# Peptides against a protein of PDB entry 3OIQ: the designs that were tried, part 102

Target 1, 212 residues: chain A of PDB entry 3OIQ
Amino acid sequence: KNRIFVSSSKDFEGYPSKAIVPVQFVALLTSIHLTETKCLLGFSNFERRGDQSQEDQYLIKLKFKDRGSERLARITISLLCQYFDIELPDLDSDSGASPTVILRDIHLERLCFSSCKALYVSKHGNYTLFLEDIKPLDLVSVISTISTKSTNSSKHSSSELISECDLNNSLVDIFNNLIEMNRDEKNRFKFVKLIHYDIELKKFVQDQQKVL

## One batch from the design tools (peptide; made by RFdiffusion4, then SolubleMPNN)

Design b1_p21_3_s3 (from b1_p21_3, 10 letters changed)
Fold by OpenDDE base, seed 4:
Structure b1_p21_3_s3 (fold): chain B 212 residues (1-212), chain A 21 residues (1-21)
Amino acid sequence: as target 1 above (212 residues)
Amino acid sequence: SSDKKLEEYLKIDEEIEKEEE
């Protein structure tokens, strides 16, 4: 089955009530929930949903049913946090309790762009997204990708280009949403509060703001 | 079959939900 690129988590409202659909999306990591019994990753593109929370629009479950899946989940979290320079709370090994990690609002401190492959699994209209694969995206690479495609609108080369166009469109949409959030005085998100806020990001945001 | 895979994933989801309660 072909993997479907998802630009909005609202797309799932139109999905079959009993199905397995392989999907792909790009979003910002917003939350990590790792306990003794579960592992969840929250993602958002910050699409405006009226009165609905813009956080955790994509709630992705990691398999957490046995020691093997638990270990894989923990390794996944560790690698993501290492990649994004997310400080995990000291997993105080001294309490024989399994390390619990609950991080929220990650996007307020770090832009953690991620390309996710997941399985949409539904029964009776309820659905779960199971993680199949995750690729963290480097912010410099994201900025470069958005900046370069603004010039190359002309080459309609076919099927492989759709996924790349969809990815880039979603990245642009995310940045546009972040720019709107940054302009809103009521929104907690501010680019200048990002730990990694630099001259490159500043310039990119300023250039994008001139187009919006 | 797609159904067997569906049942497997739904079972995993139900197991996770029960461990959250």
Scores: peptide ipSAE 0.022, ipTM 0.559, DockQ to the pose 0.097
Fold by OpenDDE base, seed 5:
Structure b1_p21_3_s3 (fold): chain B 212 residues (1-212), chain A 21 residues (1-21)
Amino acid sequence: as target 1 above (212 residues)
Amino acid sequence: SSDKKLEEYLKIDEEIEKEEE
């Protein structure tokens, strides 16, 4: 079965009540929940959902049932945090208590763009998303991709047809949503408060704001 | 094969939920 690109987590409302569907989306990392018993990653595209928190629109579970899966989850978090320059306590500390990591509102400090592959798993109308793969995206690369609007849809073969267009459209939508949040005085998100806020990001935001 | 895989994922989810209690 081909992997489905998901532009909104609302798309899952139309999914089968009993199915396994491979999906892919792009979103910002918003939360990390690592306890002794679970590992969750929260993502958002900041699509407006009424008065609800725009965080954790995609709640992704990592397998956490045995020492092997737990280790893989911890390594995944460590590598992700290293890539995004997120400070974590040492997860491998020989202190017999596995460190609990609860990070929220990550997007307020860092734009952690991630391309996620997951399995949608449903039963009786409820669903869970299980992580299959995660690719962190470099912000400079994201900005360049949006800016160049390269109509060079390189004819990548029909099987990897998560169209470069779908990814690019989702990245644009995320930035547009962030620009709206930045303009809202009540919203905590501000580009100038990002740790990595630089001249390039400033210029890009200013240029995108002129189109909106 | 899909049903067996579904049952495996649901068991994992139930195991995670029980360990949270």
Scores: peptide ipSAE 0.022, ipTM 0.545, DockQ to the pose 0.097
Fold by OpenDDE base, seed 3:
Structure b1_p21_3_s3 (fold): chain B 212 residues (1-212), chain A 21 residues (1-21)
Amino acid sequence: as target 1 above (212 residues)
Amino acid sequence: SSDKKLEEYLKIDEEIEKEEE
């Protein structure tokens, strides 16, 4: 079955009430929930939803049913956090107790762009998203991609099922939403509060703000 | 079958939800 690119989590409202659908999206990591019994990742594109929270628009479950799946979940979290410079407690601690990690509002400190592959699984109108794959995206590369309007079809291998157009549109939409949040005095998000806020990001935001 | 795979994922989801209550 072809993987469907999802630009909004509202798209799932139109999905079948009993199905398995492979999906893909790009969003910012907003939360990590790792306990002894479950592993969840929250993502958002910060699409306006009226009075609803803009956080965790994509709640992604990792399989956590046996020691093998638990280990894979923990490794996934460790690698993701290592890539984004997110400090975690040592998950391998000999103390026999699995460390609990609950991180929220990650986007307030770090822009963690991620390309996610998931399975939409539904029954009776309720659904869950199960993680299949995650690719962290480098912020400099994201900024470059948006800025260059890359007509250069560099033949990156035809194996990534996302159209370059869908990816670019989603990245632009996320940044536009962040710019709107940054302009809102009531919104907690501010670019200047990001740990990695630099001259390049500042310039990019200033240039994008002139177009909006 | 697609149905057996659906049942497997739904069972995992129900197991996760019971641990949240």
Scores: peptide ipSAE 0.023, ipTM 0.549, DockQ to the pose 0.097
Fold by OpenDDE base, seed 2:
Structure b1_p21_3_s3 (fold): chain B 212 residues (1-212), chain A 21 residues (1-21)
Amino acid sequence: as target 1 above (212 residues)
Amino acid sequence: SSDKKLEEYLKIDEEIEKEEE
């Protein structure tokens, strides 16, 4: 089955009530929930959805049913946090208790762009998204990609069924949504409050704001 | 089959939910 690119988590409302659909999306990491029994990742593209919280629009489950899957989940979280410079509570605490990690509102401190592959799994209209793969995206690379959209379509091998255009459009949409949030006085999100806020990001945001 | 894989994932989901209660 071909993998479907998902631009909105609302797309799932139109999905079959009993299916397995491989999907891909790009979004910001908003939450991490790792306990003794489960592992969840929250993502958002910050699409306006009325008065609902814009965080965790994509709730992704990691398999967490045996020691092998638990280990894989924990390693996945560790690697993501290392990549994004997210401080985890010391997972190495010699206390034989598996550390609990509950992080929320990650996007308020760090823009953690991620390309996610997941399985949409539904029964009787209810669905779960299971993580298949995650690729963290470097912010500099994201900014560069958005800024250069006009010229460099030439080099990526024809084998990825998902349009590079869809990924790029979603990245632009996310930034546009963040710009809107930054302009909203009621919204907690502000670019200047990001830990990694630098001159490059500042300039990029200023340039994007002129186009919006 | 697609159905067998569906049942496997649904069981995993139910197992995760039961461990949350």
Scores: peptide ipSAE 0.022, ipTM 0.554, DockQ to the pose 0.097

Design b1_p21_3_s4 (from b1_p21_3, 10 letters changed)
Fold by OpenDDE base, seed 2:
Structure b1_p21_3_s4 (fold): chain B 212 residues (1-212), chain A 21 residues (1-21)
Amino acid sequence: as target 1 above (212 residues)
Amino acid sequence: SSDEKIKKQLENDEKMEEEEE
């Protein structure tokens, strides 16, 4: 089945009340919720939605029903946090207590760009997004991709019809939304408060602000 | 098919969620 690229989490409001649809999106990681029984990842593109919170626009569930799925979820969280330099409590602590991880507002400290493959599942009008795959994106590579408008067709095999244009457009939209948030005095998000705020990101933001 | 296995796993995961609410 063709995977659908999703540019907005509002697209799901138009989805069938009973369907299984493979989807893909790119967004910033905003939250991690790992308990003894559940694992959720929050993502956002920070699309303005009236007075609603801009965090967790994509709530993605990891399967957490058996020891195998639980291990996979914990490993996934560990690898993501290692990639983004997010400090986690030791998930491997020999204390027979399953470590609880609750992180919120991750985007206030780190821009964790992620390309997510998920399965949209609906039954009675409500839906759940189940994680199928996640690819963390390097911020330098994101900045370079947006800056070059690179139509460099890397000749990777014709089978995933996800337009490189859709990914690039969504990355641009995310940065534009972050720039608007940074300009808003009421918004907690500020680029200068990011732990990884460097000269490259500073220059990129300054150059993008001139185009908006 | 791989899709049928995924579907059956997800239908089971949805039932588990409905029992936790």
Scores: peptide ipSAE 0.025, ipTM 0.648, DockQ to the pose 0.055
Fold by OpenDDE base, seed 4:
Structure b1_p21_3_s4 (fold): chain B 212 residues (1-212), chain A 21 residues (1-21)
Amino acid sequence: as target 1 above (212 residues)
Amino acid sequence: SSDEKIKKQLENDEKMEEEEE
């Protein structure tokens, strides 16, 4: 079965009540929930959903049923946090307890763009997204990708281009949503509060704000 | 395939989580 690119987490409302569908999306990492029994990653495109929270629009489960899956989950979290310079609370607590990590609102301090492959699994109308693969995206590379596509309307071949077009469109939509959030005085998100806020990001945001 | 086994495991994993929620 071909992997479906998902631009909105609302797309899942139209999915079959009993299905297994491989999906792919790009979103910002918003939360990490690692306990003794569960591992969840929250992602968002910050699409406006009326009165619904814009956070954790994609709740992704990591398999966490045995020592092998738990170890893989912990390594995945560690590698993601290392890549995004997310400070984890000391996992080396001398108190023999499994390290618990509960991080929320990650997007308020860091833009953690991630390309996720997941398995949509539904039963009786409920669904779970299981992580199959995650690729962290470098912010400089994201900015560069958006900036270069704005100039190249060149007709290249249709099938591989769809996934790259979908990715780039979703990245643009995320930035547009972040710009709207930044303009909203009630929204906690502000680009200037990002730890990694630099001249490049500032310039990019200023240039995108002129088009919106 | 390996993918079918993974899918079946994940479907079983989901069924078990639905029994815990």
Scores: peptide ipSAE 0.029, ipTM 0.662, DockQ to the pose 0.055
Fold by OpenDDE base, seed 1:
Structure b1_p21_3_s4 (fold): chain B 212 residues (1-212), chain A 21 residues (1-21)
Amino acid sequence: as target 1 above (212 residues)
Amino acid sequence: SSDEKIKKQLENDEKMEEEEE
């Protein structure tokens, strides 16, 4: 089945009320919700949606039905947090209680670009997005990709790869949205408040701001 | 809020799980 690239989480409003659709998107990690019974990851492209919170536009469920799936979910979260330098409470607490992790507004401190593969599952007009795969993206690589416009078309003509155009467009859209949020005095997001705000990111933002 | 989105998703997920059984 061909995987559909999703540029907006509004696309799901037009999806069938009873379907299973493999999807892929690129977004920023905004939240982590790990409890004893559930695991969710929130993502956003910060598309303007009126007065609604721009966070958690993509709410992705990790399977959490048995010890194996729970372990996989915890490992996935641990690896993502390690990659993005997100401090987690020690998941290894000898207390036998699985620690509850609730992180929000991650994008205010760190730009956690992620390429997600998910399964859209709908029934009776409701849907759930199940995580199938996640690839964290390095910010330097994201900046480089946007800056170079280089269609390094690695001609891996596998019908399952996102077009480089779709990826690049989504990354550009996210940065444009972040620039707009940074310009808005009411918005909590500011590039200068990012923990990893450096000269490279500063220059990139300044150069992108001239095009907008 | 993120809470409301999480809550809504959790409610949807429960309904989806109950209907898979």
Scores: peptide ipSAE 0.045, ipTM 0.715, DockQ to the pose 0.899
Fold by OpenDDE base, seed 3:
Structure b1_p21_3_s4 (fold): chain B 212 residues (1-212), chain A 21 residues (1-21)
Amino acid sequence: as target 1 above (212 residues)
Amino acid sequence: SSDEKIKKQLENDEKMEEEEE
């Protein structure tokens, strides 16, 4: 079955009540929940949903049912956090207690852009998204990609069937949503509060704000 | 197929997690 690109987590409201569908989306990492029994990753594109929380719009489960899947989940979390410079407690602690990691509101400190492949599994109208693959995206590369959308289809044929247009549109939508949140005095999100807020990001935001 | 086995396993994992929440 072809993988479906998802631009909004609302798309799942129209999905079959009993199905298995491979999906892909791009979003910001918002939360990490690792306990003794489960591993969850929260993602958001910050699409406005009325008065509902804009966090964790994509709740992604990692398999956590045996020692092999638990280890894979822990390695996945470690590698993501290493890539995004997120400080974690040592997950390999020789103390027989599995370390608990609960991080929320990651987007308030770091823009952790991620391309996720997941399996949508539904039963009786409820659904779960299981992680199949994750690619962290570099912020400088994201900014460059959005800024260069004018005219050069450089034919680097990476054979992934996802329209470069769908990815690029979702990245623009995320930034537009973040700009709206930054303009809202009631919203906790502010670009100037990001740990990695630099001259490049500042300039990019200022240039995007003139187009909106 | 191997994919069908993985899919059935994920459906079972989902059902167990819904019973624990």
Scores: peptide ipSAE 0.027, ipTM 0.656, DockQ to the pose 0.055

Design b1_p21_5_s1 (from b1_p21_5, 13 letters changed)
Fold by OpenDDE base, seed 3:
Structure b1_p21_5_s1 (fold): chain B 212 residues (1-212), chain A 21 residues (1-21)
Amino acid sequence: as target 1 above (212 residues)
Amino acid sequence: SKKLEEKIKEQEEKEKIVESP
């Protein structure tokens, strides 16, 4: 089955009421919800939806039905948090209480760009997105990719069915949305409040702000 | 906080409908 690239979580409003559709998107990690019974990841591209919250536009479920799927969910969260320098409580603690992790508004402290593969599963017009695969994206690599889009597609490996155009357009749209949020005095998001705010990100934001 | 809990609850309600046999 061909995997569909999704640029907006509104696209799901037009999806079949009973289907299984493989999808992919790029977004910022906004929340982690791990309990004894469930594992959810929230993502957003910060698309404006009127007065609706721009947070957790993509709510992705990890399978959490047996010890094997629970372990895989915990490992997935651990690896993502290690990649993004997100501090977690020890998930392997021998204390017979399964560690609970509830992180929200991750985008206020860290830009955690992620390429997600998921299954859209719908019944009676309601849907769930199940995680199939996740690739964390390096912020320096994201910045370089957006900045170089003005000069020549030079040759790296045709082995992922992601249109480089769709990925790059979504990355630009996310940054444009973040720039608009940063300009809004009422918005909590500010680039200068990011833990990893450096001279490279500062220059990139300043240059993008002149084009918008 | 409250908006995510509402979305999680709304998604859990949607999931109950999807995971119901």
Scores: peptide ipSAE 0.026, ipTM 0.622, DockQ to the pose 0.830
Fold by OpenDDE base, seed 5:
Structure b1_p21_5_s1 (fold): chain B 212 residues (1-212), chain A 21 residues (1-21)
Amino acid sequence: as target 1 above (212 residues)
Amino acid sequence: SKKLEEKIKEQEEKEKIVESP
């Protein structure tokens, strides 16, 4: 079955009430929830949904059924945090309790762009998204990709039919949504409050703001 | 804070329905 690119988590409202659908999306990491019994990743493209929080639009479950899957989940979290330079709270290793990590509003400090592959699994109209794969995206690479408008339709072979266009459009939409949030005085998101806010990101945001 | 916990709880309820054989 071909993997479906998802531009909005609203697309799932039209999905079958009983299905397994491989999906892919691009979004910002917004939350990490790791407990003794579960691991969840929250993502958002910050699409406006009325008065609803724009965070955790994609809630992705990591399999957490046995010690092997639990270990894989913990390693995945550690690698993501290392890649994005996310400080994990000191896991008080002295209590033989499984470390609990609850991070929220990650996008307020860091833009953690991620390409996610997931399984949409539905039963009786309810669904869960299970993580299959995650690729962290470098912000400089994201900025360069948007800026260059790479019309390089390099005909990468017909099996990864997620158009480079779909990825690029989603990245543009995310930045546009962040620019709107930055302009809103009531919104906590501000580019200048990002830990990694530099001259390059500043210039890019200023140039994108002229197009909106 | 509360809203994420509500979404997590809602997701757990959805998952229990999906993962129940």
Scores: peptide ipSAE 0.027, ipTM 0.629, DockQ to the pose 0.859
Fold by OpenDDE base, seed 4:
Structure b1_p21_5_s1 (fold): chain B 212 residues (1-212), chain A 21 residues (1-21)
Amino acid sequence: as target 1 above (212 residues)
Amino acid sequence: SKKLEEKIKEQEEKEKIVESP
């Protein structure tokens, strides 16, 4: 079965009430929920959903059923947090208690772009997304990719892998949504409050704001 | 769902265009 690229988590409302569908999306990491019994990752594209929360639009479940899957989940969280410079509470505390990590609103401090492969599994109209693969995306690489696409819109190069076009469109949509959030005085998100806010990101945001 | 079948078909048509030299 071919993997479906998902541009909106609203797409799942149209999915079968009983199915198994491999999906892929790109989104910002918004939350981490690691406890003794479960591991969940929240992601968002910050798509406007009327009165619905823009947080955790993609709730991804890591398999957490046995010591092997629990260990894999913990390693996955550690590697993601290392990649994004997210401070974890010391996982090595000499207290033999399994470390609990509950992070929310990660996007307010860090833009953690991630390409996710997941398995959509539905039963009786309810669904769960199970993580199959995750690739963290470097912010500088994301900025460069969007910047190069905006210049190439005049060349019908019929050779872009359609999956790359879908990825790049979703990255643009996320940035546009972040720009709208940054302009909204009621929104907590501000680019200048990002820990990694630099001259490159500042320039990119200023250039994108002129097009919107 | 007709919408999912259309998306699967669109993705399969997209992949065939990329695999055709």
Scores: peptide ipSAE 0.016, ipTM 0.507, DockQ to the pose 0.022
Fold by OpenDDE base, seed 2:
Structure b1_p21_5_s1 (fold): chain B 212 residues (1-212), chain A 21 residues (1-21)
Amino acid sequence: as target 1 above (212 residues)
Amino acid sequence: SKKLEEKIKEQEEKEKIVESP
């Protein structure tokens, strides 16, 4: 089944009113919404959409309908938060109540780059994106990938049918959008406020800012 | 949708380029 790479969440406005389409995109994790009844992940590439919030441009639903899917959703959230050093409120509180996790604006503290495989499912013009797979991306690896884009490093990962070019273009676009947000005095996003802001990220941002 | 059909076709062309030795 051919998976479509999505560079913009606006692409879904042109999608069929009744379809099931495998998609993939790269974006920053912006929100986590885990309750007793649902699990949602928000992602954004921070494309300018006028006065609309740039957060949660990709709202991804995890299946949450039975104990097995609920367990998988909780494990997925736990593993993502562990990978990105996101502090969850203690999921292990001895009170047998499933903890509620509501995190927003994650991108203000951490750049959580994620490659997402999702299923676009539409009915009657409305759609839902269902998570199929998620790969967290290391920021150092993202920076390295963007910086080396001019060198034909054909590192054969022979298993992803999606052009390395589409991934790299989306990563560049995200950083360009973040640079624009950082330059905007009204925007809450600032690179210097990231918990993981280091000399490498500083240098990379400074070098990218000279090209824009 | 023409845009979706173009993206499917573009993806199929990319896949053929990767599958071509």
Scores: peptide ipSAE 0.018, ipTM 0.526, DockQ to the pose 0.022

Design b1_p21_5_s2 (from b1_p21_5, 12 letters changed)
Fold by OpenDDE base, seed 1:
Structure b1_p21_5_s2 (fold): chain B 212 residues (1-212), chain A 21 residues (1-21)
Amino acid sequence: as target 1 above (212 residues)
Amino acid sequence: SEKLEKKIEEQEEKEKIVESP
């Protein structure tokens, strides 16, 4: 089955009531929920949905059914947090209790762009998204990719059937949504409050604001 | 806090229905 690129978590409203569909999306990491019994990752594109919460539009479950899957989930969280400079308690502590990690509103401090592969699994119109793979994206690389309106089909590896255009469009949409949030006085999101707010990001936001 | 907890609960309910035989 071909993997479907998902631009909006609303797309799932049109999905089959009983199916397994491989999907891919790009979004910002907004939450981490790791307990003794579950592991969830929240992501968002910050699409405006009326009065609905803009955070955790994609709620992704990691398999957490046995010691092997639990260990894989913990390693996945540790590696993501290491990549994004997110401080976690030591998850490998020899204390026989796995530490609980509950992080929320991650996007208020860090822009954690992530390309996610997941399984949409539905039964009777209800669905769960299961993580298959996650690739963290470097912010400098994201900025460069948006800034270079690539007329260059870079001939790199015809094995991912997802158009470079779909990824780029979703990255642009996320930044546009963040710019709108930054302009809204009621919105808690502000670029100047990001821990990694630098001259490059400042310039990019200022240049992107002129196109909107 | 309550928004994430509600989404987690809604997702856990959806998953229980999916994982039910």
Scores: peptide ipSAE 0.024, ipTM 0.631, DockQ to the pose 0.890
Fold by OpenDDE base, seed 4:
Structure b1_p21_5_s2 (fold): chain B 212 residues (1-212), chain A 21 residues (1-21)
Amino acid sequence: as target 1 above (212 residues)
Amino acid sequence: SEKLEKKIEEQEEKEKIVESP
């Protein structure tokens, strides 16, 4: 089956009540929930959903059935946190208790762009997203990708470009949503509160704000 | 496929979290 690119987690409302569908999306990492019994990753595009929370629009499960899958989940979390400079509580504490990690609102301190491949699995009108693959995206690379697309509106070519266009459109939409959140005085999100807020990000946000 | 579906169902039961559309 071809992998479907998902631009909104609302797309799942139209999905079959009993299906297995490989999907792909790009979103910001918003939460990490690692316990002794489960591993969940929350992601969001910050799409406006009326009165619904904009957090954790994509709740992704890591397989957590046995010691092998649990180890893989822990390694995945460690590698993601290392990539995004997220401080984890010491996973190696000499107390033989499996470390619990509960992080929320990650996007308030760090923009953790991630390209996710997941398996949509539905039964009786409920669904679960299982992680198949995750690629963290570098923020400088995201900014450069968005900045270069605004100049190249003139190349018609081939069905392989659909996935790259979809990715880039979703990245633009995320930034536009973040700009709206930054303008809202009631929203906790502010670009200037990001730990990695630099001159490059500042300039990019200022340039995008002039187009919106 | 069936072996994957069974493994998925066992995961959903363990996680006790299903998102409703």
Scores: peptide ipSAE 0.020, ipTM 0.576, DockQ to the pose 0.056; fails the geometry check
Fold by OpenDDE base, seed 2:
Structure b1_p21_5_s2 (fold): chain B 212 residues (1-212), chain A 21 residues (1-21)
Amino acid sequence: as target 1 above (212 residues)
Amino acid sequence: SEKLEKKIEEQEEKEKIVESP
C-alpha cells in the first residue's frame, strides 16, 4: 500500500469516512499524554487555523490495550524523551503505579522535529491516527537539510516512496510558521526561549527571516 | 484490516469509558 505524505492535517477533512490509509508527516512534538489507560502524542506544523490552537494539529494514538502494547508505548515515550532531552518525572519510582506523564507546549522549550508514520483509520466520518513508526530528527540535521535544499544533493535513499522534496518542503513550512509566531508579540513561542538556542539556530533563523 | 478495525474499536471504547466523567 502506498504511504501518503501529508503536508497539512486539514488533508484529513477530504479523506474517506470509512478507510484505513497509511500516512506520513513531519511535525514538531507539542504534547505527550501518557496515563494508565492511554498514550497520545500531539504534533503540529503550526499552520494558521484562525483562532484555533496551533498545538496538537496531529493527535496520534499509541496502541494501549494490553501489557505488550503498553510497554511498547512507555518505551517509545522514554526513547523520544531521551532523544530530545525531555525530563520525564521518574518513571522508576518504586511505587508500582505506572507514572502519568502529561507534557504540553513542548515546542516552547524544545524543537522536537519528528517524522511520523501513522495509520489514518476512519469510521462514520470520525478518524483516529495510530502511530506505526516515529523517527526523531536532529535539529542540526534539519537546519542543514533546509540550508542545502538549493544544492541538488541526490542522496539516493532508494527505500522511501516519499519524495525528499515533500519532507524538505514541510520542514521549511514549519520553520516559516515558527518565524511568524516568533514575530507575533502575542505568541508565546520565541526562539530565544528555547533551551537549545545556540549560535547555529540563531544564524539560521536570521537568514530565513531575510527570505520571508 | 477487519481484525485491526475491531482492535481499534475496542481501544476507542476503553478510551471513551475513561473520558466519561
Scores: peptide ipSAE 0.020, ipTM 0.536, DockQ to the pose 0.057
Fold by OpenDDE base, seed 3:
Structure b1_p21_5_s2 (fold): chain B 212 residues (1-212), chain A 21 residues (1-21)
Amino acid sequence: as target 1 above (212 residues)
Amino acid sequence: SEKLEKKIEEQEEKEKIVESP
């Protein structure tokens, strides 16, 4: 089955009420919810939805039904947090209480760009997104990709059927949405409050702000 | 299909139990 690239979480409103559809998207990690009974990842592209929260537009479930799937979920969370320099409590503690992790508003401190593969599964008009694969994206690589694609496709390896255009358009849209949020005095998001705010990100944002 | 639908129902039931105060 061909995997569908999703540019907006509103696309799911047009999806079949009973289906299984492989999807992919790029978004910022906004939340982590790991308990004894569930594991959820929140993502957003910060698309404006009126007065609705722009957080957790993509709520992704990790399979959490047996010790093997629970362990895989915990390893997935650990590896993502290690990649993004997110501090977690020790998930392997010999204390017979499974560690609970509840992180919200991750985007206020860190831009955690992630390419996700998921299964859209619907029943009776409700849907769930199940994680199949996740690739964290390096912010420097995201900035360089947006900056360089104003001039010439240089050939690197045709092995993932992600339209390079769809990925880039979504990355640009996310940055444009973040720039609008940064300009809004009422919005909590500010680039200068990011832990990793540096001279490279500052220059990139300043240059993008002149085009908008 | 049915084996995946059943696993979704089991997860949705677990979530309803945790979101109830």
Scores: peptide ipSAE 0.018, ipTM 0.529, DockQ to the pose 0.058

